# Peptides against a protein of PDB entry 3HUF, part 13

Target 1, 320 residues: chain A of PDB entry 3HUF
Amino acid sequence: MWIIEAEGDILKGKSRILFPGTYIVGRNVSDDSSHIQVISKSISKRHARFTILTPSEKDYFTGGPCEFEVKDLDTKFGTKVNEKVVGQNGDSYKEKDLKIQLGKCPFTINAYWRSMCIQFDNPEMLSQWASNLNLLGIPTGLRDSDATTHFVMNRQAGSSITVGTMYAFLKKTVIIDDSYLQYLSTVKESVIEDASLMPDALECFKNIIKNNDQFPSSPEDCINSLEGFSCAMLNTSSESHHLLELLGLRISTFMSLGDIDKELISKTDFVVLNNAVYDSEKISFPEGIFCLTIEQLWKIIIERNSRELISKEIERLKYA

## One batch from the design tools (peptide; aimed at target 1 R27 K41 I43 F77)

Design b1_p11_3_s4 (made by RFdiffusion4, then SolubleMPNN; from b1_p11_3, 4 letters changed)
Fold by OpenDDE base, seed 1:
Structure b1_p11_3_s4 (fold): chain B 320 residues (1-320), chain A 11 residues (1-11)
Amino acid sequence: as target 1 above (320 residues)
Amino acid sequence: DEELEKEMEEL
């Protein structure tokens, strides 16, 4: 989201969130959803127009800002952004930090991009929330992104957490739920005057962890917890691979159970399968190898003695 | 400064 602050109290000491939309900026406007009052005698009554675009699909992957357009409203002394005079037709900016100088005002409006990029675990929740979140200037998507700051957990009561949720947790992404999204949707009006009123997602995350026994106390409890072990994984998802890497596993990949030869078995401690393959092919598992799902692995990983538990299961099945 | 303030009051 874009946040503006200013020097010299020209914004009345307040920080303001700028959502996608158009704002008239000047001395003689009243603060509302489409106007920004700036308190300086050196600023025109109507000085500039700010236009913030909705996030692009690219912004979801890059964590880039919503495009910020600035137009001078034919003022005598013009407008500058980052020491550059705004062109007669206006200019568009993708920089994360904008110093906006209105005329000869000695104080600048400082606009900065606070990165918030929300990944969804399921298409249904994305479809439900994407439009509203995009209107807040929040990029949204389903695919893993290095720009992802928040992950929406699916609240299916009584279901195991998904691989996406497990990976988001280990990646130290802030896990949120529909309650946080609902809260975000209501804050739009209150944060116009004070950007500090933006809800803390970390408090939502702490509450999710506290209320769900499927989470360890910290990602650090699980990261590299399986260092020194080796697995073979059916090539099912990139998230599954990255999850196993974060556990400190050495990973070999295979395309079918038929590709699991004696050489692979000799180098691997266990095989990780997806649920569909595990359930359908459990009768045809190679002898002398421990096969499990990611969800079964996760149940072991969250235990304090995870290494001992895995070692016992490996021994039980290699020597059976 | 005062002349600039007057010019800005007229804008």
Scores: peptide ipSAE 0.071, ipTM 0.818, DockQ to the pose 0.232
OpenDDE base, seeds 2, 3, 4, 5: peptide ipSAE 0.065, 0.060, 0.061, 0.059; ipTM 0.798, 0.797, 0.799, 0.781

Design b1_p11_4 (made by RFdiffusion4)
Pose (drawn by RFdiffusion4):
Structure b1_p11_4 (pose): chain A 301 residues (1-255, 262-274, 288-320), chain P 11 residues (1-11)
Amino acid sequence: MWIIEAEGDILKGKSRILFPGTYIVGRNVSDDSSHIQVISKSISKRHARFTILTPSEKDYFTGGPCEFEVKDLDTKFGTKVNEKVVGQNGDSYKEKDLKIQLGKCPFTINAYWRSMCIQFDNPEMLSQWASNLNLLGIPTGLRDSDATTHFVMNRQAGSSITVGTMYAFLKKTVIIDDSYLQYLSTVKESVIEDASLMPDALECFKNIIKNNDQFPSSPEDCINSLEGFSCAMLNTSSESHHLLELLGLRISTFMKELISKTDFVVLNGIFCLTIEQLWKIIIERNSRELISKEIERLKYA
Amino acid sequence: SEPTDDLEKEV
């Protein structure tokens, strides 16, 4: 999401989260859902228009920002963005850091993008919530992405968690649920400061894994719990390979050395396991000679 | 556009 703040007291010492839409910025304008008051001698009463475009699907994968546009409103002293004078018809910016000078004001409005891309585990969930989050400047998607910061698990309806959830937990993504999304549906009309929505997501994550037999205490105890072991799988996607890597496994992808060297086969007279079955062991027992002893029992037998 | 005001004359 986009955030602005400034040195001096030109934004009254406050920061602000800017959602997709249009803002009028100027000396004689009141701070509301569509106006930003910036007080300085050289800033025109109505000085600049900031337009933030809604996110594209590509930004969910790249981590790129919503397009940020600035128009100078035929002002006495002009507008610059990153030291470039804003011409008529305005300019658009896809960088993550913008220094915006209004008039001759010695203090710049500093706009910066904070990473936030939300992955859903369920297509019906994505369709229900996507437009809401996009209006806040939050890209969403279903497939794996390296720019994902949060993962929405389905309602844990007293049932096993999905591989997408296990993977998000291991790569240290913040796991959230419907209750946090309900909170996000509260905030479009609001004028709130930098980092206002982020800590609640971490609190939601910390609460989810508490007293939960689908999760261990931390991603740290799960990572490299199967070191010394090896495995094999058919046409491993880079995500499943990375998931198994995070467990400390050695992996051999196939399209007498696939059988005796390899301890077990991971799926989607050889011994086979699903990742769902592997997760049950990855949690269960205690030590490295216990939590990896049940997996060593399933191999010999 | 806007006319020049007292604060802008001081600049």

Design b1_p11_4_s1 (made by RFdiffusion4, then SolubleMPNN; from b1_p11_4, 6 letters changed)
Fold by OpenDDE base, seed 4:
Structure b1_p11_4_s1 (fold): chain B 320 residues (1-320), chain A 11 residues (1-11)
Amino acid sequence: as target 1 above (320 residues)
Amino acid sequence: SEPIDEDHLSV
C-alpha cells in the first residue's frame, strides 16, 4: 500500500494510506477519500493530482508498488518528484519511495510503498477477496511468490492445515484468515487520516498460531529439522517439494509408485505421498519403506523430537 | 521565505 507522510505539519503530522484512485492535492481542498489538503504558501488551491493504479499481476510477483501518477494542475510553482519537475502531461512512478514537492513548500510529501502481497490458499477465497484487496492497492494471487507477505489460510473447522499454509509458515509469511480480510475491507470506507490505524496482521497471525496446535512455535523449529534424511515424493506439487526442501530433506521424485525400485528404496528414508494416493494405493506400497502424507509428516515435524520419531518409524519398517 | 501563490488572494 502507498503511505504518505510529510515533514512539518503540512499533512497535519499524520500519515495517510493512499488506496488506488485519484486524489486532488492542494491547499483549498478538504481531506476526504479523493482529496488531500496540504497547507503551504506556495501550494495552489488545487495543486496536483495523484492517481494510484490498482496492482498489476507483475506487482504480485515482484512486490513492486502500484503505479503512482503525479500531474501538476498548471500551478504557479510546479510540482517535483524526486527533485525532478513533473512533466506537463504528468509522470508515472514505480519507485517505492517518492519525495513529492508541491510548489516551493520547504517540506516534502514522502510517499513510500509498504509491501503487502497476499497469497490465497484456494481460488474461491481469491475470487471473493481479490477485487476488494486490489482496491486497497494489495496484489493478490494463488501462486507462490517471493514477494508474498501474507497468506490466507482457509478456515475449515477440523481440517489439517494445507501444504500451502505449512509452506507459507516456514517461509515466515504472515498467516492471516478471513477475519483479517473482513477487517481490511472496512478500511476502504474510511478516510484514513492515520496509517497507524491499519489493522496489524501480526496480531491476527499470533492469534492463529496460539489457537491452533498444528503450528510449531516458530518456523525455525522446523527449518532443516530433517537434515540428513532423504525422501522420495510424487512429482505432484512444487509447494510440497519446496516445503520438504525447507525441512532439509534430500528429495527424489517419481511419477508412480511403480517407479519406486530397490535403488530408490536404498537411498530413501521415507516416501511422501499426497492424501489421494496414500488412501487409494496403501495396499500397493513398496515393502520395507515408510510411506506417509505431507500432513502426517507435518504432525511429526512440529514435535520437539521429530527426528527421533521419524527414525523410529524408518527403523520399524526396515526390520519388519 | 516561501513565495505565496497569489491564487490565495482570489477569495
Scores: peptide ipSAE 0.299, ipTM 0.831, DockQ to the pose 0.107
OpenDDE base, seeds 1, 2, 3, 5: peptide ipSAE 0.292, 0.287, 0.295, 0.291; ipTM 0.840, 0.840, 0.834, 0.836; seed 5 fails the geometry check

Design b1_p11_4_s2 (made by RFdiffusion4, then SolubleMPNN; from b1_p11_4, 6 letters changed)
Fold by OpenDDE base, seed 1:
Structure b1_p11_4_s2 (fold): chain B 320 residues (1-320), chain A 11 residues (1-11)
Amino acid sequence: as target 1 above (320 residues)
Amino acid sequence: SEPLDEDHLSV
């Protein structure tokens, strides 16, 4: 989201969130959802127009800002952004930090991009929330992104957390739920004039983790917890691979259970399968190898003695 | 000193 602040009292000492939309900026406008009052002698009544675009798909992957357009409204003293005069037709900016000088004001409006990029675990929730979140200037998507700051877990009562949720947790993404999204939607009007009123997603995350026994206390409890072990996985998802990497596993990939030869078995402590393959192929598992699902692995990983538990299961099935 | 935009004193 874009946040503006200013040195001195030209913005009344407040930080303001600028959501996607159009703002008239000037000395003789009243602060509201589409106007920003700025008080200085050289600032025109209606001095500039700020237009913030909704996030692009690219912004989801890059964590880039919503495009910020500035137009001077034919003022006596002009408008500058980053010390450059705004062109007659206006200019568009993709920099994360903008120093906006209105006229000859000795203070600048500092616009900065606070990155918030929300990944969804399921397409249904994305479809439900994307439009509203985009109107908040929040990029949204389904695919993993290095720009992702938040992850919306699917709340199905009594279901295991998904691989996406497990991975989001281990990569230290702030996990949120629909309750947080609802809260964000309700506070939109209240945070316009005070960016400090933005709800803390980290508090929401802490509450989710505290109230759900499917999470360990910290990602650090699980990261590299299986260092020194080797696994083979069915090449199904990149998230599954990345999850296993974060556990410190050496990973080999295969396309079918038939590709699991004696050489692979000799180098592999266990095989990770998706639920469908695990359930359908139970009878066809190679002898002398421990096969489990990611969800079964996760249940072991969240335990304090995960290494001992895995070692016992490996031994049990290797000598059975 | 910051110059005054006079076009805006007429309120």
Scores: peptide ipSAE 0.273, ipTM 0.806, DockQ to the pose 0.110
OpenDDE base, seeds 2, 3, 4, 5: peptide ipSAE 0.264, 0.259, 0.266, 0.265; ipTM 0.804, 0.805, 0.808, 0.799; seed 4 fails the geometry check

Design b1_p11_4_s3 (made by RFdiffusion4, then SolubleMPNN; from b1_p11_4, 6 letters changed)
Fold by OpenDDE base, seed 2:
Structure b1_p11_4_s3 (fold): chain B 320 residues (1-320), chain A 11 residues (1-11)
Amino acid sequence: as target 1 above (320 residues)
Amino acid sequence: SEPIDEEHLSV
């Protein structure tokens, strides 16, 4: 989201959130959802127009700001952004920090981008929330992104957490739920004039982790916890591969259970399968190798003695 | 001193 602040008292000492939309900025406008009053002697009644665009698909992957357009409204003293005069037709900015000078005001309006990028675990929830979140200036998507700051967990009571949720946790994204999204929707109007009224996602995250026994206490407890072990994985989701890498596993990939030869078995401590393959092929598993699902592995890695637990399971099958 | 936009002092 864009936040504006100013030196001195030209913004009445307030920080303001600018959602996607159009704002008239000037001395003789009243503060509302589409107007920003700025008090200084050289500022015109209607001085500038700010237009903030909705997030682009690129912004989801880069964590870049919503495009910020500035137009001077044919003022006596002009408008500058980052010490450059705004062009006659207006200029568009993608920088995360903008110093906006209205006229000859000795104080600048400082606009800064607070990055928030929300990944969803399923397309149904994305379809439900994307429009509302985009109107907050929040990029949304399904695919993994290095720019992702938050991950929406599905609240299905009694279901195991998904691989996407496991991976989001280990990569230190803030896990949120539908309740947090509901709060964002509710407070939209109240946070316009005070950015501090934005609900804390970290508090939501702490509550999710505290109330769900399927999460470890921290990502750090699980990252590299299985260092030195080797696994083979069916070439399935990229998220499953990245999850196993974050556990510190050496990973070999195979295309079918028939590709599990004696050489692979000799180098592999266990085989990781998806649920469908595990359930359908359980009778045909190679002898002398431990096969498990990601969800079964997750139940082991969240335990404090995960290395001892997995070693015992490997030994049990070598002597069976 | 900041110059005045005179058109806007008459409120």
Scores: peptide ipSAE 0.230, ipTM 0.790, DockQ to the pose 0.111
OpenDDE base, seeds 1, 3, 4, 5: peptide ipSAE 0.216, 0.227, 0.215, 0.218; ipTM 0.786, 0.785, 0.784, 0.782; seed 3 fails the geometry check

Design b1_p11_4_s4 (made by RFdiffusion4, then SolubleMPNN; from b1_p11_4, 5 letters changed)
Fold by OpenDDE base, seed 3:
Structure b1_p11_4_s4 (fold): chain B 320 residues (1-320), chain A 11 residues (1-11)
Amino acid sequence: as target 1 above (320 residues)
Amino acid sequence: SEPIDEEHKSV
């Protein structure tokens, strides 16, 4: 989201969140959802128009800001952004930091981008929330992104956490739920004049983790916990691959169980399968190899003695 | 000192 602050008292010492939308900025406007009062002698009554666009799909992957348009409203002293005079038709900015000078004000409005990119684990929740979150200037998507800051977990009591949730946790993404999204949808008006009123997702995250025994105490407990082991996996999910990499595993990929030959078995400690393949192919598993699902692996890795547990399972099946 | 724009009417 865009946040503005200013040096001196030109913004009355307040920080303000700018959601996607249009704002008239000037000395003789009243602060509201579409107006920003700025108090300085050289600032015109109506000085500039700020227009913040909704996030693009690219912004979800890059963590880039919503496009920020600035137009001077034919003022006596003009408008500058990053020391450059704003063009007659206005200019658009994708920089994360904007120094906006209105007229000859000795103080600048500092606009800075606070990144929030929300990944969803399921398309249904994305469909439900994307529009509202985009109107907050929050990029949303389903695919993994290095720019993701938050991950929406579905609160289904008694269900195993998904691979996406496991991976999000290990990536140190803040896991949130629908309750947090609901809260975000209501804060739009309350945070206008006080950016500090933005709900802390870390509290939501802490509560999710604390109340769910499927999570380790920290990502650090699991990251590289299986260093020195080798696995093979079905080449079906990038998230699954990245999850196994974060565990410190050496990974080989295969396209079918028939590709698991003696050579692959000789260099592989265990095979990771998706649930569908595991359930359908249990009878046809290669001899002398430990096969498990990611969910079964996750149950092992969250244990304090994960390395010992996995070693015992490997030994049990190599010598059976 | 910062110049004053008291009467400027934005178009």
Scores: peptide ipSAE 0.238, ipTM 0.777, DockQ to the pose 0.095
OpenDDE base, seeds 1, 2, 4, 5: peptide ipSAE 0.229, 0.235, 0.233, 0.226; ipTM 0.774, 0.767, 0.772, 0.767; seed 1 fails the geometry check

Design b1_p11_5 (made by RFdiffusion4)
Pose (drawn by RFdiffusion4):
Structure b1_p11_5 (pose): chain A 301 residues (1-255, 262-274, 288-320), chain P 11 residues (1-11)
Amino acid sequence: MWIIEAEGDILKGKSRILFPGTYIVGRNVSDDSSHIQVISKSISKRHARFTILTPSEKDYFTGGPCEFEVKDLDTKFGTKVNEKVVGQNGDSYKEKDLKIQLGKCPFTINAYWRSMCIQFDNPEMLSQWASNLNLLGIPTGLRDSDATTHFVMNRQAGSSITVGTMYAFLKKTVIIDDSYLQYLSTVKESVIEDASLMPDALECFKNIIKNNDQFPSSPEDCINSLEGFSCAMLNTSSESHHLLELLGLRISTFMKELISKTDFVVLNGIFCLTIEQLWKIIIERNSRELISKEIERLKYA
Amino acid sequence: EEDEEIDELLE
């Protein structure tokens, strides 16, 4: 999401989260859902228009920002963005840091992008919530992405968690649920400061894993719990390979050395396991000679 | 009027 703040007291010492839409910025304008007051001698009463475009699907994968546009409103002293004068017809920016000078004001409005891309575990969930989050400047998607910062698990309806959830937990993504999304549906009309929505997501995550037999205490205890072991799988996607790597496994991808060297086969007279079955063991027992002893029992037998 | 007000503020 986009945030602005400034040195001096030109934004009254406050920061602000800017959602997709249009803002009028100037000396004689009141701070509301569509105006930003910036007080300085050289800033025109209505000085600049900031237009933030809604996110594209590609930004969910790249981590790129919503397009930020600035128009100078035929002002006395002009507008610059990163030291470039804003021409008529305005300019658009896809960088993550923007220094915006209004008139001759010695203090710049500093706009910066904070990473936030939300992965859903369920297509019906994505369809229900995507438009809401996109209007806040939050890209969403279903497939794996390296720019994902949060993962929405389905309602844990007294049932096992999905591989997408296990993977998000291991790569240290913040796991959230419907209750946090309901909170996000509150905030479009609001004028709130930098980092206003982020801590609640962490609180939601910390509460989810508490008293939960689908999760251990931390991603740290899960990571490298199967070191010394090896495995094999058919056409391993880079995500499943990375998931198994995070467990400390040695992996051999296939399209007398696939059998005796390899301790077990991970799926989607050899011994086979699903990742869902592997997660049950990855949690269960205690030590390295216990939590990896049940997996060593399933191999010999 | 507005430009004059800005010039006066800068004086």

Design b1_p11_5_s1 (made by RFdiffusion4, then SolubleMPNN; from b1_p11_5, 5 letters changed)
Fold by OpenDDE base, seed 1:
Structure b1_p11_5_s1 (fold): chain B 320 residues (1-320), chain A 11 residues (1-11)
Amino acid sequence: as target 1 above (320 residues)
Amino acid sequence: DEEKEIEELLK
């Protein structure tokens, strides 16, 4: 989201979130959803137009800002952004930090991009929320992104957390739920005057962890917890692979159970399978190897004695 | 006062 602040109290000492939309900026406008009052004698009554675009698909992957357009409203002294005069037809900016000088005002409006990029675990939730979140200037998507700051967990009562949720947790992404999204949807008007009123996602995350026994106390409890172990995995998802890497595992990949030869078994402590393969082919598992799902592995990992537990399971099945 | 002069010149 774009946040503006200003020196010299020209914004009345308040920070303001700028959502996608158009704003008239000037001395003689009233603060609302489409106007920004700036208190300076050196600023025109109607000085500039700010237009913030909705996030692009690219912004989801890059964490880049919503495009910020500035147009001078034919003022005598013009408008500058980052020390450059705004062109006659206006200019567009993708920089994360903008210093906006209105006319001869000695104080600048400082616009900065606060990165918020929300990944969804399922298409249904994305479909439900994407439009509203995009109107808040928040990029959204399903695919893993290095720019992801938040991850929406599905609230299916009684279901195991998904691989996506597990991975998001280990990546130290802030996990949120639909309650946080609902809260975000309500703050749009209140944050016009004070950007600090934006709800803290970390509090939501803490509550999720506290109320769900499927989470360890911290990602650090699980990261590299299986260092020194080796696994083979069916090439099913990139997230699963990355999850196993974060656990400190050495990973070999295979395309089918038939590809698991004696050499692979000799180098592998256990095999990780997806649920479908595990359920359908459990009768045809290679002898002398421990096979489990990601979800079964996660149940082991969240235990305090995870290394001992997994070692016992490996021993039980290798020497059986 | 330069500030007043600027104010008068502003649209």
Scores: peptide ipSAE 0.050, ipTM 0.766, DockQ to the pose 0.214
OpenDDE base, seeds 2, 3, 4, 5: peptide ipSAE 0.007, 0.040, 0.000, 0.000; ipTM 0.359, 0.750, 0.333, 0.321; seed 4 fails the geometry check

Design b1_p11_5_s2 (made by RFdiffusion4, then SolubleMPNN; from b1_p11_5, 4 letters changed)
Fold by OpenDDE base, seed 1:
Structure b1_p11_5_s2 (fold): chain B 320 residues (1-320), chain A 11 residues (1-11)
Amino acid sequence: as target 1 above (320 residues)
Amino acid sequence: EEEKEIEELLK
């Protein structure tokens, strides 16, 4: 989201979130959803127009800001952004930090991009929320991105957490739910006056972790917890691979169970399978290898004695 | 003084 602040109390000492939309900026405008009052004798009654675009698909992957357009409203002394005079037709900016000088005002409006990028685990939830979140200037998507700051957990009561949720947790992404999204949807009016009123996603995350026994106390409890072990994984998901890497596993990949040869077995402590393959092919598992799903692995990993538990299961099945 | 002159010149 874009946040503006200003020096010299020209914004009344308040930080304001700018959502996608158009704002008239000037001395003689009243603060509302489309106007920003600036208090300075050196600023025109209607000085500039700010236009913030909705996020692009690219912004989801890069964590880049919504495009910020500035147009001077034919003022005598013009408008500058980052010490550059705004062109007659206006200019567009993708920098994360903008110093906006209105006329001869000695104080600048400082606009900065607060990165918020929400990954969804469920396409139905994305379809439900994407439009509203984009109107808040929040990029959204399904695919893993290094720019993701938040991850929406699917609240299916009684289901195991998904691989996406597990991975998001280990990546230290703030896991949120529909309750937080609902809260975000109500914020648009309240944050006009004070950007600090933005809901704290960390509180939502803490509540999710506290109320769900499928999470360890911290990502650090699981990260590298399986260092020294080796696994083979069916090449089905990049997230699954990354998850296993974060556990400290050495990973070999295979395309089918038929590719699991004696050499691979000799170097592998266990095989990680997706649920479909596990359920369909459990009768045809190679002898002398421990096969499990990621969900089964996760249930072991969240235990305090995860290394001992895995070692026991490896021994049990390798020597059976 | 300069501020007043600017204020009058600001449309």
Scores: peptide ipSAE 0.041, ipTM 0.749, DockQ to the pose 0.214
OpenDDE base, seeds 2, 3, 4, 5: peptide ipSAE 0.035, 0.035, 0.000, 0.034; ipTM 0.723, 0.725, 0.260, 0.726

Design b1_p11_5_s3 (made by RFdiffusion4, then SolubleMPNN; from b1_p11_5, 4 letters changed)
Fold by OpenDDE base, seed 1:
Structure b1_p11_5_s3 (fold): chain B 320 residues (1-320), chain A 11 residues (1-11)
Amino acid sequence: as target 1 above (320 residues)
Amino acid sequence: SEAEEIEKLLE
């Protein structure tokens, strides 16, 4: 989201969130959802127009800012952004930091981009929330992104956490839920005046972890916990692969159980399968191979003695 | 960073 601050108390010492929309900026406007009052005698009554666009798909992957348009409203002394005079037709900016000078005012409005990119675990929740979040200037998506700052956990009562949630946790992404999104949607009006009123996603995350026994105490408890072990994985998802990499596993990929040859078996401690394949192929598992789901693996890795547990299971199935 | 803050919350 865009946040504006200013020197010399020209914004009354307040930080303000600018959501996507159009704002008239000037001395004689009243602060509201479409106006920014700036307190300086050097600023015109109506000085500039700020227009913030909704996030693009590209912004989700890059963590880039919503496009920020500035237009001078035919003022005597113009408007500058980053020491450059704004053109007569207005200019658009994609920089994360904007120093906006209104006329001869010695104090600048400083706009900065606070990165927030929300990944969803399922398309249904994305469909439900994306429009509202985009109107807050928050990029949203389903696919893994290096720019992802927050991850929306799918809350199905009594179900195991998803691979996406597991991976988000190990990546140290802030995991949030529907309650946070709901809260975030309600504060839109209040945060216009005070950016500090943004709901604390870290507190939400802490509460999720505290109240769910499927999370380890720390990502560090799991990262590289299986270093030295080797697995074979059915090539089903990138998140599963990345999760296994974060566990420190050496990974071989295969397309079907029929592709598991003696060479692969000799180099593999266990096979990771998706639930559908695991359930359908239980009867046809190759002899002498420990096969498990990623959810079963997760239950092992969250235990303090994960290495001992997995070793015992490997041994048990080698002799079965 | 947010990552450092997460680590502190999980400790």
Scores: peptide ipSAE 0.025, ipTM 0.597, DockQ to the pose 0.011
OpenDDE base, seeds 2, 3, 4, 5: peptide ipSAE 0.022, 0.022, 0.000, 0.023; ipTM 0.565, 0.576, 0.230, 0.574

